# Ledger of designs, part 56: peptides against a protein of PDB entry 3HTU

Target 1, 75 residues: chain A of PDB entry 3HTU
Amino acid sequence: RRPEEWGKLIYQWVSRSGQNNSVFTLYELTNGEDTEDEEFHGLDEATLLRALQALQQEHKAEIITVSDGRGVKFF

## One batch from the design tools (peptide; made by RFdiffusion4, then SolubleMPNN)

Design b2_p21_2_s2 (from b2_p21_2, 9 letters changed)
Fold by OpenDDE base, seed 3:
Structure b2_p21_2_s2 (fold): chain B 75 residues (1-75), chain A 21 residues (1-21)
Amino acid sequence: as target 1 above (75 residues)
Amino acid sequence: STVTEEDIEKLKKKLEELKKK
């Protein structure tokens, strides 16, 4: 899958689960309990980041960087 | 499409929780 395709899957999950406008760490998206049954569970961080960047270009997400790490807010 | 200060705080809290694991 291309990063854009991963982004679509991730965003679909966010939307289906009603978690738009929610903030996530990158870790919980791919390693958390809530996504264990999702295809993107276990996705490597590099690909995840590219997927989120694709969503960011579509104004569907914003990657947040703080001192302790990165996360993302979905819209 | 706005990240608020509250969002930042939530993220920081989540990251701290991960750090403890």
Scores: peptide ipSAE 0.728, ipTM 0.920, DockQ to the pose 0.867
Fold by OpenDDE base, seed 2:
Structure b2_p21_2_s2 (fold): chain B 75 residues (1-75), chain A 21 residues (1-21)
Amino acid sequence: as target 1 above (75 residues)
Amino acid sequence: STVTEEDIEKLKKKLEELKKK
């Protein structure tokens, strides 16, 4: 899958679960319990970041960087 | 489409919890 395709799957999950406007760590998106049954569970961080960057281009997400790590907010 | 200070604090808290694991 292309990053844009992964982004679509991730955003669909966020929307279906009613978690728009929520903040996530990158880890909990691909390694958390809430996404265990999703196709993107276990996705490597590099590919995840590219997927989120694609969503960011569409104004559907914003990647947040702090001293202790990164996360993302979906819109 | 705005990231607030509250969002940042939430993220920091999550990252701290993750670090403790």
Scores: peptide ipSAE 0.728, ipTM 0.920, DockQ to the pose 0.895
Fold by OpenDDE base, seed 1:
Structure b2_p21_2_s2 (fold): chain B 75 residues (1-75), chain A 21 residues (1-21)
Amino acid sequence: as target 1 above (75 residues)
Amino acid sequence: STVTEEDIEKLKKKLEELKKK
């Protein structure tokens, strides 16, 4: 899958689960209990970031960088 | 679409909890 395709799957999950406008760590998106049944579970961080960047271009997400790591907010 | 200070604080909290694992 291309990063854009991964982004679509991730965003669909966020929308279906009613978690729009929520903040996530990158880890909980791909390694958390809540996404164990999703196709993107276990996705490597590099590919995840590219997927989220694609969503940023569509104004559907914003990657957040703080001193202790990165996360993302979905809109 | 805006990231607020509250969002940042929530993220920081999550990251701190993650560090404890």
Scores: peptide ipSAE 0.728, ipTM 0.920, DockQ to the pose 0.887
Fold by OpenDDE base, seed 4:
Structure b2_p21_2_s2 (fold): chain B 75 residues (1-75), chain A 21 residues (1-21)
Amino acid sequence: as target 1 above (75 residues)
Amino acid sequence: STVTEEDIEKLKKKLEELKKK
């Protein structure tokens, strides 16, 4: 899958689960219990980041970088 | 589409919890 395709799957989950405007760490998106049944669970972080960057271009997410790591807010 | 200070604080908290694992 292309990053854009992964982004679509991730955003669909966020939307369907009613978690828009929520903040996530990158880890919990692909390794958390809440996404265990999702196809993107277990996705490598590099690919995840590219997927989120694609969503960011669409103004559907914003990647947040702090000293201890990165996360993302979905809109 | 705006990331607030509260959002950043939430993220930092989550990252800190993750760090403790």
Scores: peptide ipSAE 0.730, ipTM 0.920, DockQ to the pose 0.864

Design b2_p21_2_s3 (from b2_p21_2, 10 letters changed)
Fold by OpenDDE base, seed 5:
Structure b2_p21_2_s3 (fold): chain B 75 residues (1-75), chain A 21 residues (1-21)
Amino acid sequence: as target 1 above (75 residues)
Amino acid sequence: SSVTQEDIEELRKRLEELKKK
């Protein structure tokens, strides 16, 4: 899958689960319990970041960087 | 559609919880 395709899957999950306008760490998206049954579970961080960047271009997400790590807010 | 200060603080909190594990 291409990054934008992964982004679509991730955003679909966020929308289906009713978690729009929520903040996630990058870790919990791909390693958390809530996404264990999703295709993107276990996705490497580099590919995840590219997927989120694709969503960011569509104004569907914003990547957040703080001292302790990175996360994302979905819109 | 923008990140708020509250969003940032929530992220920091979540990251701290992960660090404990």
Scores: peptide ipSAE 0.705, ipTM 0.910, DockQ to the pose 0.894
Fold by OpenDDE base, seed 1:
Structure b2_p21_2_s3 (fold): chain B 75 residues (1-75), chain A 21 residues (1-21)
Amino acid sequence: as target 1 above (75 residues)
Amino acid sequence: SSVTQEDIEELRKRLEELKKK
């Protein structure tokens, strides 16, 4: 899959998950319990970042960098 | 649509929780 295809799958999950939070750590998305049954579970961080960057171009996400790591906010 | 300081603090909190696991 291309990064933008991964981005689509991730965004679809976020939109349909019923979660009231829009901010995630990158680890939660690919290694969390909530995504164990998703196709993108276990996705390497490099590919994940490219997927999220594709979503950023569509104004559907913004990658956040803090001292302890990175996360993403979905819109 | 933009990231707020509240969003950043929430992220920091989540990262700290993961670090403790």
Scores: peptide ipSAE 0.702, ipTM 0.908, DockQ to the pose 0.807
Fold by OpenDDE base, seed 3:
Structure b2_p21_2_s3 (fold): chain B 75 residues (1-75), chain A 21 residues (1-21)
Amino acid sequence: as target 1 above (75 residues)
Amino acid sequence: SSVTQEDIEELRKRLEELKKK
């Protein structure tokens, strides 16, 4: 899958679960219990980041960088 | 479509929780 395709899957999950406007760590998205049944579970961080960047271009997400790591907010 | 300071603090909190695991 292309990054943008992964982004679509991720965003669909966020929307279906009613978690828009929520903040996630990158780890939670791919390694969290809440996404265990999702196809993107276990996705490598590099690909995840590219997927999120694709969503960011669509104003559907914003990647957040802090001293302790990165996360993302979905819109 | 903007990240608030509250969002930032929430992220920091979540990162800290993961760090403890």
Scores: peptide ipSAE 0.704, ipTM 0.909, DockQ to the pose 0.893
Fold by OpenDDE base, seed 2:
Structure b2_p21_2_s3 (fold): chain B 75 residues (1-75), chain A 21 residues (1-21)
Amino acid sequence: as target 1 above (75 residues)
Amino acid sequence: SSVTQEDIEELRKRLEELKKK
């Protein structure tokens, strides 16, 4: 799958689970219990970041960087 | 929509908890 396709799957999950406007660590999206049954569970961080960057270009997400790591907010 | 300071603090909190694991 292309990064844009992964982004679509991730955004669909966020939307159907009613978690828009929520903040996630990158770890929670691919390694958390809430996404265990999703196709993107276990996705490597590099590919995840590219997927989120694709969503960011569409103004559907914003990647957040702090001292302890990175996360993302969906819109 | 945009990221707020509250969002940033929430992220910091979650990352801190992750470090403890």
Scores: peptide ipSAE 0.701, ipTM 0.909, DockQ to the pose 0.895

Design b2_p21_2_s4 (from b2_p21_2, 10 letters changed)
Fold by OpenDDE base, seed 5:
Structure b2_p21_2_s4 (fold): chain B 75 residues (1-75), chain A 21 residues (1-21)
Amino acid sequence: as target 1 above (75 residues)
Amino acid sequence: GSVTQEDIELLKEKLKELKEK
């Protein structure tokens, strides 16, 4: 899958689960319990980041970088 | 939408918890 395709799957999950406007760490998206049944579970962080960047270009997410790591907010 | 300061604080808290694992 291409990054934008992964982004679509991730965003669909966020929407279906009613977690729009929620903040996630990158880790919990791919390694968290809530996404264990999703296709993107276990996705490497580099690919995840590219997927989120694709969503960011569409104004559907914003990647947040702080000293202790990165996260993302979905809109 | 936009990221708020509260969003950032929440993220920091999550990252702290992750670090402690």
Scores: peptide ipSAE 0.719, ipTM 0.911, DockQ to the pose 0.873
Fold by OpenDDE base, seed 1:
Structure b2_p21_2_s4 (fold): chain B 75 residues (1-75), chain A 21 residues (1-21)
Amino acid sequence: as target 1 above (75 residues)
Amino acid sequence: GSVTQEDIELLKEKLKELKEK
């Protein structure tokens, strides 16, 4: 899958689960209990980041960087 | 949408909890 395709799957999950406007760590998206049944569970962080960057270009997400790591907010 | 300071603080808390695991 291309990053854009992964982004679509991730955003669909966020939308279906009613978690728009929520903040996630990158870890909980791909390694968390809430996404265990999702196709993107276990996705490597590099590919995840590219997927989120694609969503960011569409104004559907914003990647947040702080001292202890990165996260993302979905819109 | 936009990221708020509250969002940032929430992320910091999540990352702190993750680090403690």
Scores: peptide ipSAE 0.717, ipTM 0.911, DockQ to the pose 0.911
Fold by OpenDDE base, seed 3:
Structure b2_p21_2_s4 (fold): chain B 75 residues (1-75), chain A 21 residues (1-21)
Amino acid sequence: as target 1 above (75 residues)
Amino acid sequence: GSVTQEDIELLKEKLKELKEK
């Protein structure tokens, strides 16, 4: 799959999951319990980042960088 | 949308918990 295709899958999950919190660490997206049954579970961080960057171009996400790591907010 | 300071603090908290594991 291309990064933008992964981005689509991730965003679909976020949109349909009904979660209140739209802020995630990169780790919990691909290694968390909540995404255990998703196709993107276990996705490498490099590909994940490219997928999120594709969503960011569409204004559907914003990657956040702090001293202890990175995360993302979905819109 | 936009990222708020509250979002930043929430992320920092999550990352702290990951580090402690």
Scores: peptide ipSAE 0.714, ipTM 0.909, DockQ to the pose 0.816
Fold by OpenDDE base, seed 2:
Structure b2_p21_2_s4 (fold): chain B 75 residues (1-75), chain A 21 residues (1-21)
Amino acid sequence: as target 1 above (75 residues)
Amino acid sequence: GSVTQEDIELLKEKLKELKEK
């Protein structure tokens, strides 16, 4: 899958689960219990970041960087 | 939408918990 395709799957899950405007760590998004049944569970961080960057270009997400790591907010 | 300071503080808290596991 291309990053844009992964981004679509991730955003669809966020929307269906009613978690728009929520903040996630990158880890809980791909390794958390809440996404165990999703196709993107276990996705490597590099590919995840590219997927989120694609969503960011579409103004559907914003990647947040702090001293202890990164996360993302979906819109 | 936009990221708020509250969002940032929440993320920091989550990352702290993750680090301590």
Scores: peptide ipSAE 0.715, ipTM 0.910, DockQ to the pose 0.894

Design b2_p21_3_s1 (from b2_p21_3, 12 letters changed)
Fold by OpenDDE base, seed 1:
Structure b2_p21_3_s1 (fold): chain B 75 residues (1-75), chain A 21 residues (1-21)
Amino acid sequence: as target 1 above (75 residues)
Amino acid sequence: SRKFATEEDYELAKKRLEELK
């Protein structure tokens, strides 16, 4: 899958999930309990970041970094 | 890194993200 394709899958999950919080750490997205059943669970960090950057270009997400950690908010 | 180094950084990140529009 291309990064934008992964981004689409992630965004679809965000949109469809029963969770009302659109704020995640990158770790939570790929290693959290809430995404265990998703295809992107376990996705490598580099690919995940590129996927989220693709979403950011579409104004569907914003990525921030605090120290050495990263988080994302979906819109 | 995929994880925040400290709990403080985690909470700070969450707070900052929640404030974004």
Scores: peptide ipSAE 0.171, ipTM 0.726, DockQ to the pose 0.088
Fold by OpenDDE base, seed 2:
Structure b2_p21_3_s1 (fold): chain B 75 residues (1-75), chain A 21 residues (1-21)
Amino acid sequence: as target 1 above (75 residues)
Amino acid sequence: SRKFATEEDYELAKKRLEELK
């Protein structure tokens, strides 16, 4: 899959999962309990970042960095 | 995968993300 395709899958999960909080660390998205059943669980961080950057270009997400960690908010 | 090194950094990131519009 291309990064943009991963981004689509991630955003579909966010939109359909009934999550009441659209804020995640990048680690939580691919290693957290809430995404264990998703295809993108275990996705490498480099590909994840590119996927989220594609969503950011569509104004569907915003990525931030604090110290050595990264997070994302979905819109 | 990288996670925040401290709880403080994690909470700061969460706060900043929640404030985004």
Scores: peptide ipSAE 0.116, ipTM 0.689, DockQ to the pose 0.085
Fold by OpenDDE base, seed 5:
Structure b2_p21_3_s1 (fold): chain B 75 residues (1-75), chain A 21 residues (1-21)
Amino acid sequence: as target 1 above (75 residues)
Amino acid sequence: SRKFATEEDYELAKKRLEELK
């Protein structure tokens, strides 16, 4: 899958689960229990970031970087 | 890998991210 395709899958999950306007760490997005049944579970961070960057360009997400970690806010 | 090295780092990041909501 292309990054934008992964982004679509991720955003679909966000929408389906009612997680719009929620914030996730990148870790829990791909390693958390809530996404265990999703195709993007276990996705490597590099690919995840590319996917999220695609969503960010569409104003559907904002990647958040803090000193202690990385996350994303979905819109 | 850019994954969190420890559970503490994960929790700290999560907390900080929650504060940004």
Scores: peptide ipSAE 0.092, ipTM 0.686, DockQ to the pose 0.101; fails the geometry check
Fold by OpenDDE base, seed 4:
Structure b2_p21_3_s1 (fold): chain B 75 residues (1-75), chain A 21 residues (1-21)
Amino acid sequence: as target 1 above (75 residues)
Amino acid sequence: SRKFATEEDYELAKKRLEELK
């Protein structure tokens, strides 16, 4: 899958999973219990970042960096 | 994947992200 395709899958999960919190660390998205059954669980960080950057270009996400970690908010 | 180094950084990130619109 291309990063844009991963982004679509991730955003679909965010939109349809019933989550009441749209704020995640990158680690939580790919290593958290909430996404264990998703295809993007275990996705490498580089590909995840590119996927989220694609969503950011569409104004569907905002990525931030704090200290030694990254987080994302979905819109 | 990399997690935040400290709980403080994690909470700070969460707070900042939640304030974004």
Scores: peptide ipSAE 0.137, ipTM 0.706, DockQ to the pose 0.086

Design b2_p21_3_s2 (from b2_p21_3, 12 letters changed)
Fold by OpenDDE base, seed 2:
Structure b2_p21_3_s2 (fold): chain B 75 residues (1-75), chain A 21 residues (1-21)
Amino acid sequence: as target 1 above (75 residues)
Amino acid sequence: SRKFASQEDYEEAQKRLEELK
Protein backbone atom coordinates (compact mmCIF):
# COMPACT_ATOMS: atom_id res chain seq x y z
CA ARG B 1 0.00 0.00 0.00
CA ARG B 2 1.02 3.56 -0.66
CA PRO B 3 1.13 6.09 2.19
CA GLU B 4 -2.00 7.76 0.84
CA GLU B 5 -3.83 4.43 0.94
CA TRP B 6 -2.79 3.86 4.54
CA GLY B 7 -3.97 7.36 5.35
CA LYS B 8 -7.37 6.53 3.92
CA LEU B 9 -7.67 3.41 6.09
CA ILE B 10 -6.60 5.30 9.20
CA TYR B 11 -9.05 8.13 8.62
CA GLN B 12 -11.85 5.66 7.91
CA TRP B 13 -11.23 4.10 11.33
CA VAL B 14 -11.17 7.53 12.98
CA SER B 15 -14.49 8.43 11.38
CA ARG B 16 -16.24 5.10 12.00
CA SER B 17 -15.14 4.97 15.64
CA GLY B 18 -16.16 8.57 16.31
CA GLN B 19 -12.62 9.69 17.10
CA ASN B 20 -12.65 12.89 15.07
CA ASN B 21 -11.08 15.76 17.02
CA SER B 22 -9.18 13.23 19.16
CA VAL B 23 -5.44 13.35 19.80
CA PHE B 24 -3.11 10.35 19.49
CA THR B 25 0.58 9.70 19.71
CA LEU B 26 1.96 7.92 16.66
CA TYR B 27 2.69 4.97 18.95
CA GLU B 28 -0.95 4.76 20.09
CA LEU B 29 -2.22 4.56 16.51
CA THR B 30 -0.12 1.54 15.54
CA ASN B 31 0.50 -0.13 18.92
CA GLY B 32 -2.53 0.77 21.01
CA GLU B 33 -5.29 -1.57 22.14
CA ASP B 34 -7.96 0.45 20.32
CA THR B 35 -6.47 -0.36 16.90
CA GLU B 36 -5.50 -4.01 17.42
CA ASP B 37 -8.08 -5.20 14.89
CA GLU B 38 -7.12 -2.65 12.22
CA GLU B 39 -4.93 -3.40 9.20
CA PHE B 40 -2.62 -0.51 10.08
CA HIS B 41 -1.81 -1.95 13.51
CA GLY B 42 1.92 -2.61 13.58
CA LEU B 43 2.61 -0.28 10.66
CA ASP B 44 6.17 1.06 10.63
CA GLU B 45 6.50 4.62 11.90
CA ALA B 46 8.08 5.99 8.72
CA THR B 47 5.13 4.85 6.59
CA LEU B 48 2.65 6.01 9.24
CA LEU B 49 4.17 9.49 9.23
CA ARG B 50 3.91 9.71 5.44
CA ALA B 51 0.29 8.54 5.63
CA LEU B 52 -0.53 11.22 8.19
CA GLN B 53 1.26 13.85 6.11
CA ALA B 54 -1.03 12.94 3.22
CA LEU B 55 -4.04 13.45 5.49
CA GLN B 56 -2.58 16.74 6.67
CA GLN B 57 -2.46 17.99 3.09
CA GLU B 58 -6.20 17.28 2.95
CA HIS B 59 -6.73 19.19 6.22
CA LYS B 60 -7.94 15.99 7.91
CA ALA B 61 -5.10 15.85 10.43
CA GLU B 62 -2.46 17.99 12.13
CA ILE B 63 0.89 16.52 13.14
CA ILE B 64 2.73 18.00 16.11
CA THR B 65 6.18 17.32 17.52
CA VAL B 66 7.54 18.08 20.98
CA SER B 67 10.92 17.54 22.62
CA ASP B 68 10.57 13.75 22.66
CA GLY B 69 7.50 12.66 20.77
CA ARG B 70 5.01 13.15 17.98
CA GLY B 71 1.24 13.31 17.97
CA VAL B 72 -1.64 13.86 15.62
CA LYS B 73 -5.10 15.38 15.87
CA PHE B 74 -7.81 14.29 13.45
CA PHE B 75 -10.51 16.66 12.23
CA SER A 1 8.18 3.65 17.68
CA ARG A 2 8.18 7.16 19.08
CA LYS A 3 5.91 8.09 21.98
CA PHE A 4 5.94 11.04 24.33
CA ALA A 5 8.54 10.70 27.07
CA SER A 6 6.18 11.84 29.83
CA GLN A 7 2.58 12.60 30.66
CA GLU A 8 3.57 16.26 30.77
CA ASP A 9 4.87 16.17 27.20
CA TYR A 10 1.66 14.47 26.06
CA GLU A 11 -0.47 17.12 27.74
CA GLU A 12 1.63 19.88 26.19
CA ALA A 13 1.11 18.34 22.75
CA GLN A 14 -2.64 18.09 23.36
CA LYS A 15 -2.71 21.74 24.39
CA ARG A 16 -0.88 22.84 21.25
CA LEU A 17 -3.15 20.72 19.06
CA GLU A 18 -6.26 22.15 20.72
CA GLU A 19 -5.00 25.67 20.03
CA LEU A 20 -4.90 24.81 16.32
CA LYS A 21 -8.63 24.04 16.32
Scores: peptide ipSAE 0.069, ipTM 0.635, DockQ to the pose 0.085
Fold by OpenDDE base, seed 1:
Structure b2_p21_3_s2 (fold): chain B 75 residues (1-75), chain A 21 residues (1-21)
Amino acid sequence: as target 1 above (75 residues)
Amino acid sequence: SRKFASQEDYEEAQKRLEELK
C-alpha cells in the first residue's frame, strides 16, 4: 500500500470510531489495544509517518512534536 | 500548513500528548 492508502484506512477508523479531534501517540495508533483488529496495526513508524503526512496535506490531521516524541491530532 | 487555528491550540495538543506518554 502507498502512504496515502494507509492514511485513508487510518482516517476511516478514526471517523467510524468517533475519535475525530482526538490526540494519539504514534505508538498507540499502531500498537494500542484499540486498533488491534485494524489492518494498520503493527505498521512501522516510518510508513505511519508518511501516511499521516498525506492526511496532513488533506487537512485531516496534524503531526504534533514534543521534546521526546511525536503524535497526531485528527480533524 | 498548520491546521491548528492558533499557537495556543497547538500547545494544548502538545500537553495532551505529553499526558498520553
Scores: peptide ipSAE 0.524, ipTM 0.879, DockQ to the pose 0.394
Fold by OpenDDE base, seed 5:
Structure b2_p21_3_s2 (fold): chain B 75 residues (1-75), chain A 21 residues (1-21)
Amino acid sequence: as target 1 above (75 residues)
Amino acid sequence: SRKFASQEDYEEAQKRLEELK
């Protein structure tokens, strides 16, 4: 899958679960309990980041960088 | 790309991120 395709799957999950405007760590998206049944569970962080960057270009997400970690807010 | 609406929103997001660590 291309990053844009992963981004679509991720955003579909966010929308279906009603978690728009919520903040996640990158780890939470691919390793969290809430996504255990999703295709993107276990996705490597590099590919995840590219997927989120694609969503960011579409104004559907904002990647957050803090001192020791990264997260994302979905819109 | 879209940004947080306010500094407060950004700080809240950062706080949430820290809480998830």
Scores: peptide ipSAE 0.083, ipTM 0.622, DockQ to the pose 0.479
Fold by OpenDDE base, seed 4:
Structure b2_p21_3_s2 (fold): chain B 75 residues (1-75), chain A 21 residues (1-21)
Amino acid sequence: as target 1 above (75 residues)
Amino acid sequence: SRKFASQEDYEEAQKRLEELK
């Protein structure tokens, strides 16, 4: 899958689970218990970041970096 | 994958992210 395709799957999960406007760490998205049954669980961070960047271009997400990690807010 | 080092750091990030609209 291309990053844009991963982004679509991730955003679909966010929408279907009713978690728009929620904040996640990158770790939570791919390693968290809430996404264990999703295809993007276990996705490498580099690909995840590219997927989220694609969503960010569509104004569906905002990536933020703090001292000890990165997070994302979905819109 | 990278995770926040502490709950405090995560909460700080959440606060910053919630300010985005």
Scores: peptide ipSAE 0.086, ipTM 0.643, DockQ to the pose 0.103

Design b2_p21_3_s3 (from b2_p21_3, 14 letters changed)
Fold by OpenDDE base, seed 3:
Structure b2_p21_3_s3 (fold): chain B 75 residues (1-75), chain A 21 residues (1-21)
Amino acid sequence: as target 1 above (75 residues)
Amino acid sequence: MKKYATEEDYKLAQEKLKELK
């Protein structure tokens, strides 16, 4: 899958689960219990970042960089 | 209109990352 396709899957999950306007760590998205049944569970961080960047371009997410790593807010 | 993460969002992200480590 292309990063954009992964981004679509991720955002669909966020929307369907009613978690828009929520903040996640990258770890939570790919390793969390809430996404165990999602296709993007276990996705490598590099691909995840590209997927999120695609969503960011669409104003659907914002990657947050803090001292301890990165997170993301979905809109 | 484009949405932006708030200061609280940044704080929350920071807190979550600290818990992970």
Scores: peptide ipSAE 0.658, ipTM 0.888, DockQ to the pose 0.918
Fold by OpenDDE base, seed 4:
Structure b2_p21_3_s3 (fold): chain B 75 residues (1-75), chain A 21 residues (1-21)
Amino acid sequence: as target 1 above (75 residues)
Amino acid sequence: MKKYATEEDYKLAQEKLKELK
């Protein structure tokens, strides 16, 4: 899958689960229990970042960088 | 229109990272 396609899957999950306007760590998205059944579970960070960047370009998310790592805000 | 994360969002992200990575 292309990053944009992964982004779509991720955003669909966020939307379906009613978690728009929520903040996640990258770890939560790919390693959390809440996404165990999602296709993007276990996705490598590099690909995840590209996927999120694609969503960011669509103004659907913002990657947040803080001292302990990165997170993401979904709109 | 572009949307932006708030200061609260940043704080929350920081908190989560400290607790859950």
Scores: peptide ipSAE 0.659, ipTM 0.891, DockQ to the pose 0.867
Fold by OpenDDE base, seed 5:
Structure b2_p21_3_s3 (fold): chain B 75 residues (1-75), chain A 21 residues (1-21)
Amino acid sequence: as target 1 above (75 residues)
Amino acid sequence: MKKYATEEDYKLAQEKLKELK
């Protein structure tokens, strides 16, 4: 899958689970218990970041960089 | 139009990341 395709899958999960306007760490998305049954579980961070960047271009997410790492706000 | 994370969103992200460390 291309990064933008991964982004679509991730955002679909966020939307279907009713978690729009929520903040996640990158770890929660790919390693968390809540996404164990999702295809993007276990996705490498580099590809995840590109996927989120694609969503960011669509104003569906903002990647948050803080001292301890990165998170993401979904809209 | 472009949407933006709030200060509280940043704080929440920071707290979540602290818990992972």
Scores: peptide ipSAE 0.659, ipTM 0.889, DockQ to the pose 0.944
Fold by OpenDDE base, seed 1:
Structure b2_p21_3_s3 (fold): chain B 75 residues (1-75), chain A 21 residues (1-21)
Amino acid sequence: as target 1 above (75 residues)
Amino acid sequence: MKKYATEEDYKLAQEKLKELK
């Protein structure tokens, strides 16, 4: 899958689960219990970041960089 | 218009990451 395609899957999950306007750590998205049944569970960080960057270009998310790592806000 | 994460969003992300470390 292309990053854009992964981004679509991730955003669909966020929307369907009613978690728009929520903040996640990258770990929660790919390693959390809430996404265990999602296709993007276990996705490598590099690909995840590219997927989120694609969503960011569409103004659907913002990657947050803090001292301890990265998170993401979905809109 | 374009949306942006708030200061509170950043703080929340930071708090979550601290717990993971």
Scores: peptide ipSAE 0.656, ipTM 0.887, DockQ to the pose 0.894

Design b2_p21_3_s4 (from b2_p21_3, 11 letters changed)
Fold by OpenDDE base, seed 5:
Structure b2_p21_3_s4 (fold): chain B 75 residues (1-75), chain A 21 residues (1-21)
Amino acid sequence: as target 1 above (75 residues)
Amino acid sequence: SRKFATKEDYELAKKKLEELK
């Protein structure tokens, strides 16, 4: 899958689960229990970041960087 | 970015991100 295709899957999950306007760490998106049944679980961080960047271009997400990690806010 | 070494680090990061909502 291309990064933008991963982004689509991720955002579909966000929307289906009613978690728009929620904040996630990048870690929990791919390693958390909430996404264990999703195809993007276990996705490498580099690909995840590219996927989220694609969503960011569509104004569907905003990548957040803090001192001890990275996250994303979905819209 | 760093994979969180401990649950504490993960929770701390999540808290910081949540404050940005």
Scores: peptide ipSAE 0.098, ipTM 0.678, DockQ to the pose 0.100
Fold by OpenDDE base, seed 4:
Structure b2_p21_3_s4 (fold): chain B 75 residues (1-75), chain A 21 residues (1-21)
Amino acid sequence: as target 1 above (75 residues)
Amino acid sequence: SRKFATKEDYELAKKKLEELK
């Protein structure tokens, strides 16, 4: 899958689960309990970041960096 | 950026990020 395709899957999960406007760490998205049944669970961080960057360009997400940690807010 | 390896680091980061809402 391309990063844009991963982004689509991730955002679909966010939307159908009613978690728009929520903040996640990148770790939470791929390693958290809430996404265990999703195809993007276990996705490598580099690919995840590219996927989120694609969503950011569409104004569907904002990547947040605090110190050495990264997260994302979905809209 | 740092890749989280522990639940503790994850929870701490989550708290910090939530404060930025």
Scores: peptide ipSAE 0.111, ipTM 0.689, DockQ to the pose 0.084
Fold by OpenDDE base, seed 2:
Structure b2_p21_3_s4 (fold): chain B 75 residues (1-75), chain A 21 residues (1-21)
Amino acid sequence: as target 1 above (75 residues)
Amino acid sequence: SRKFATKEDYELAKKKLEELK
């Protein structure tokens, strides 16, 4: 899958689960309990980041970088 | 930036990110 395709799957989950306007760490999205049954569970962080960047271009997400980590807010 | 490898790191970062909402 291309990053854009992964982004689509991720955002679909966010929308269906009512997680819009929520903040996730990158680790949480691919390693968290809430996404264990999702196709993107276990996705490598590099690909995940590119997927989120695609969503960011569509104004569906904003990547947040702090001193010791990264996360994302979905809209 | 750092890749989170443990639940502990995740929890710490999550707290920081929540404060940025």
Scores: peptide ipSAE 0.121, ipTM 0.696, DockQ to the pose 0.085
Fold by OpenDDE base, seed 3:
Structure b2_p21_3_s4 (fold): chain B 75 residues (1-75), chain A 21 residues (1-21)
Amino acid sequence: as target 1 above (75 residues)
Amino acid sequence: SRKFATKEDYELAKKKLEELK
């Protein structure tokens, strides 16, 4: 899958699960219990980041960088 | 790296990110 395709899957989950306006760490997005049944569970961080960057271009997400890690806010 | 390897690190970072929400 292309990063854009992964981004679509991720955002679909965000929308249908009512997680809009929520903040996730990149870790919990692909390793958390809430996404265990999703296709993107276990996705490598590099591909995940590219997927989120695609969503960011569409103003559907914002990647957040803090001193100890990264996360994402979905809109 | 900025990747979280443990649950503890994840929880700490989550708290910080939630403050930015």
Scores: peptide ipSAE 0.101, ipTM 0.686, DockQ to the pose 0.084

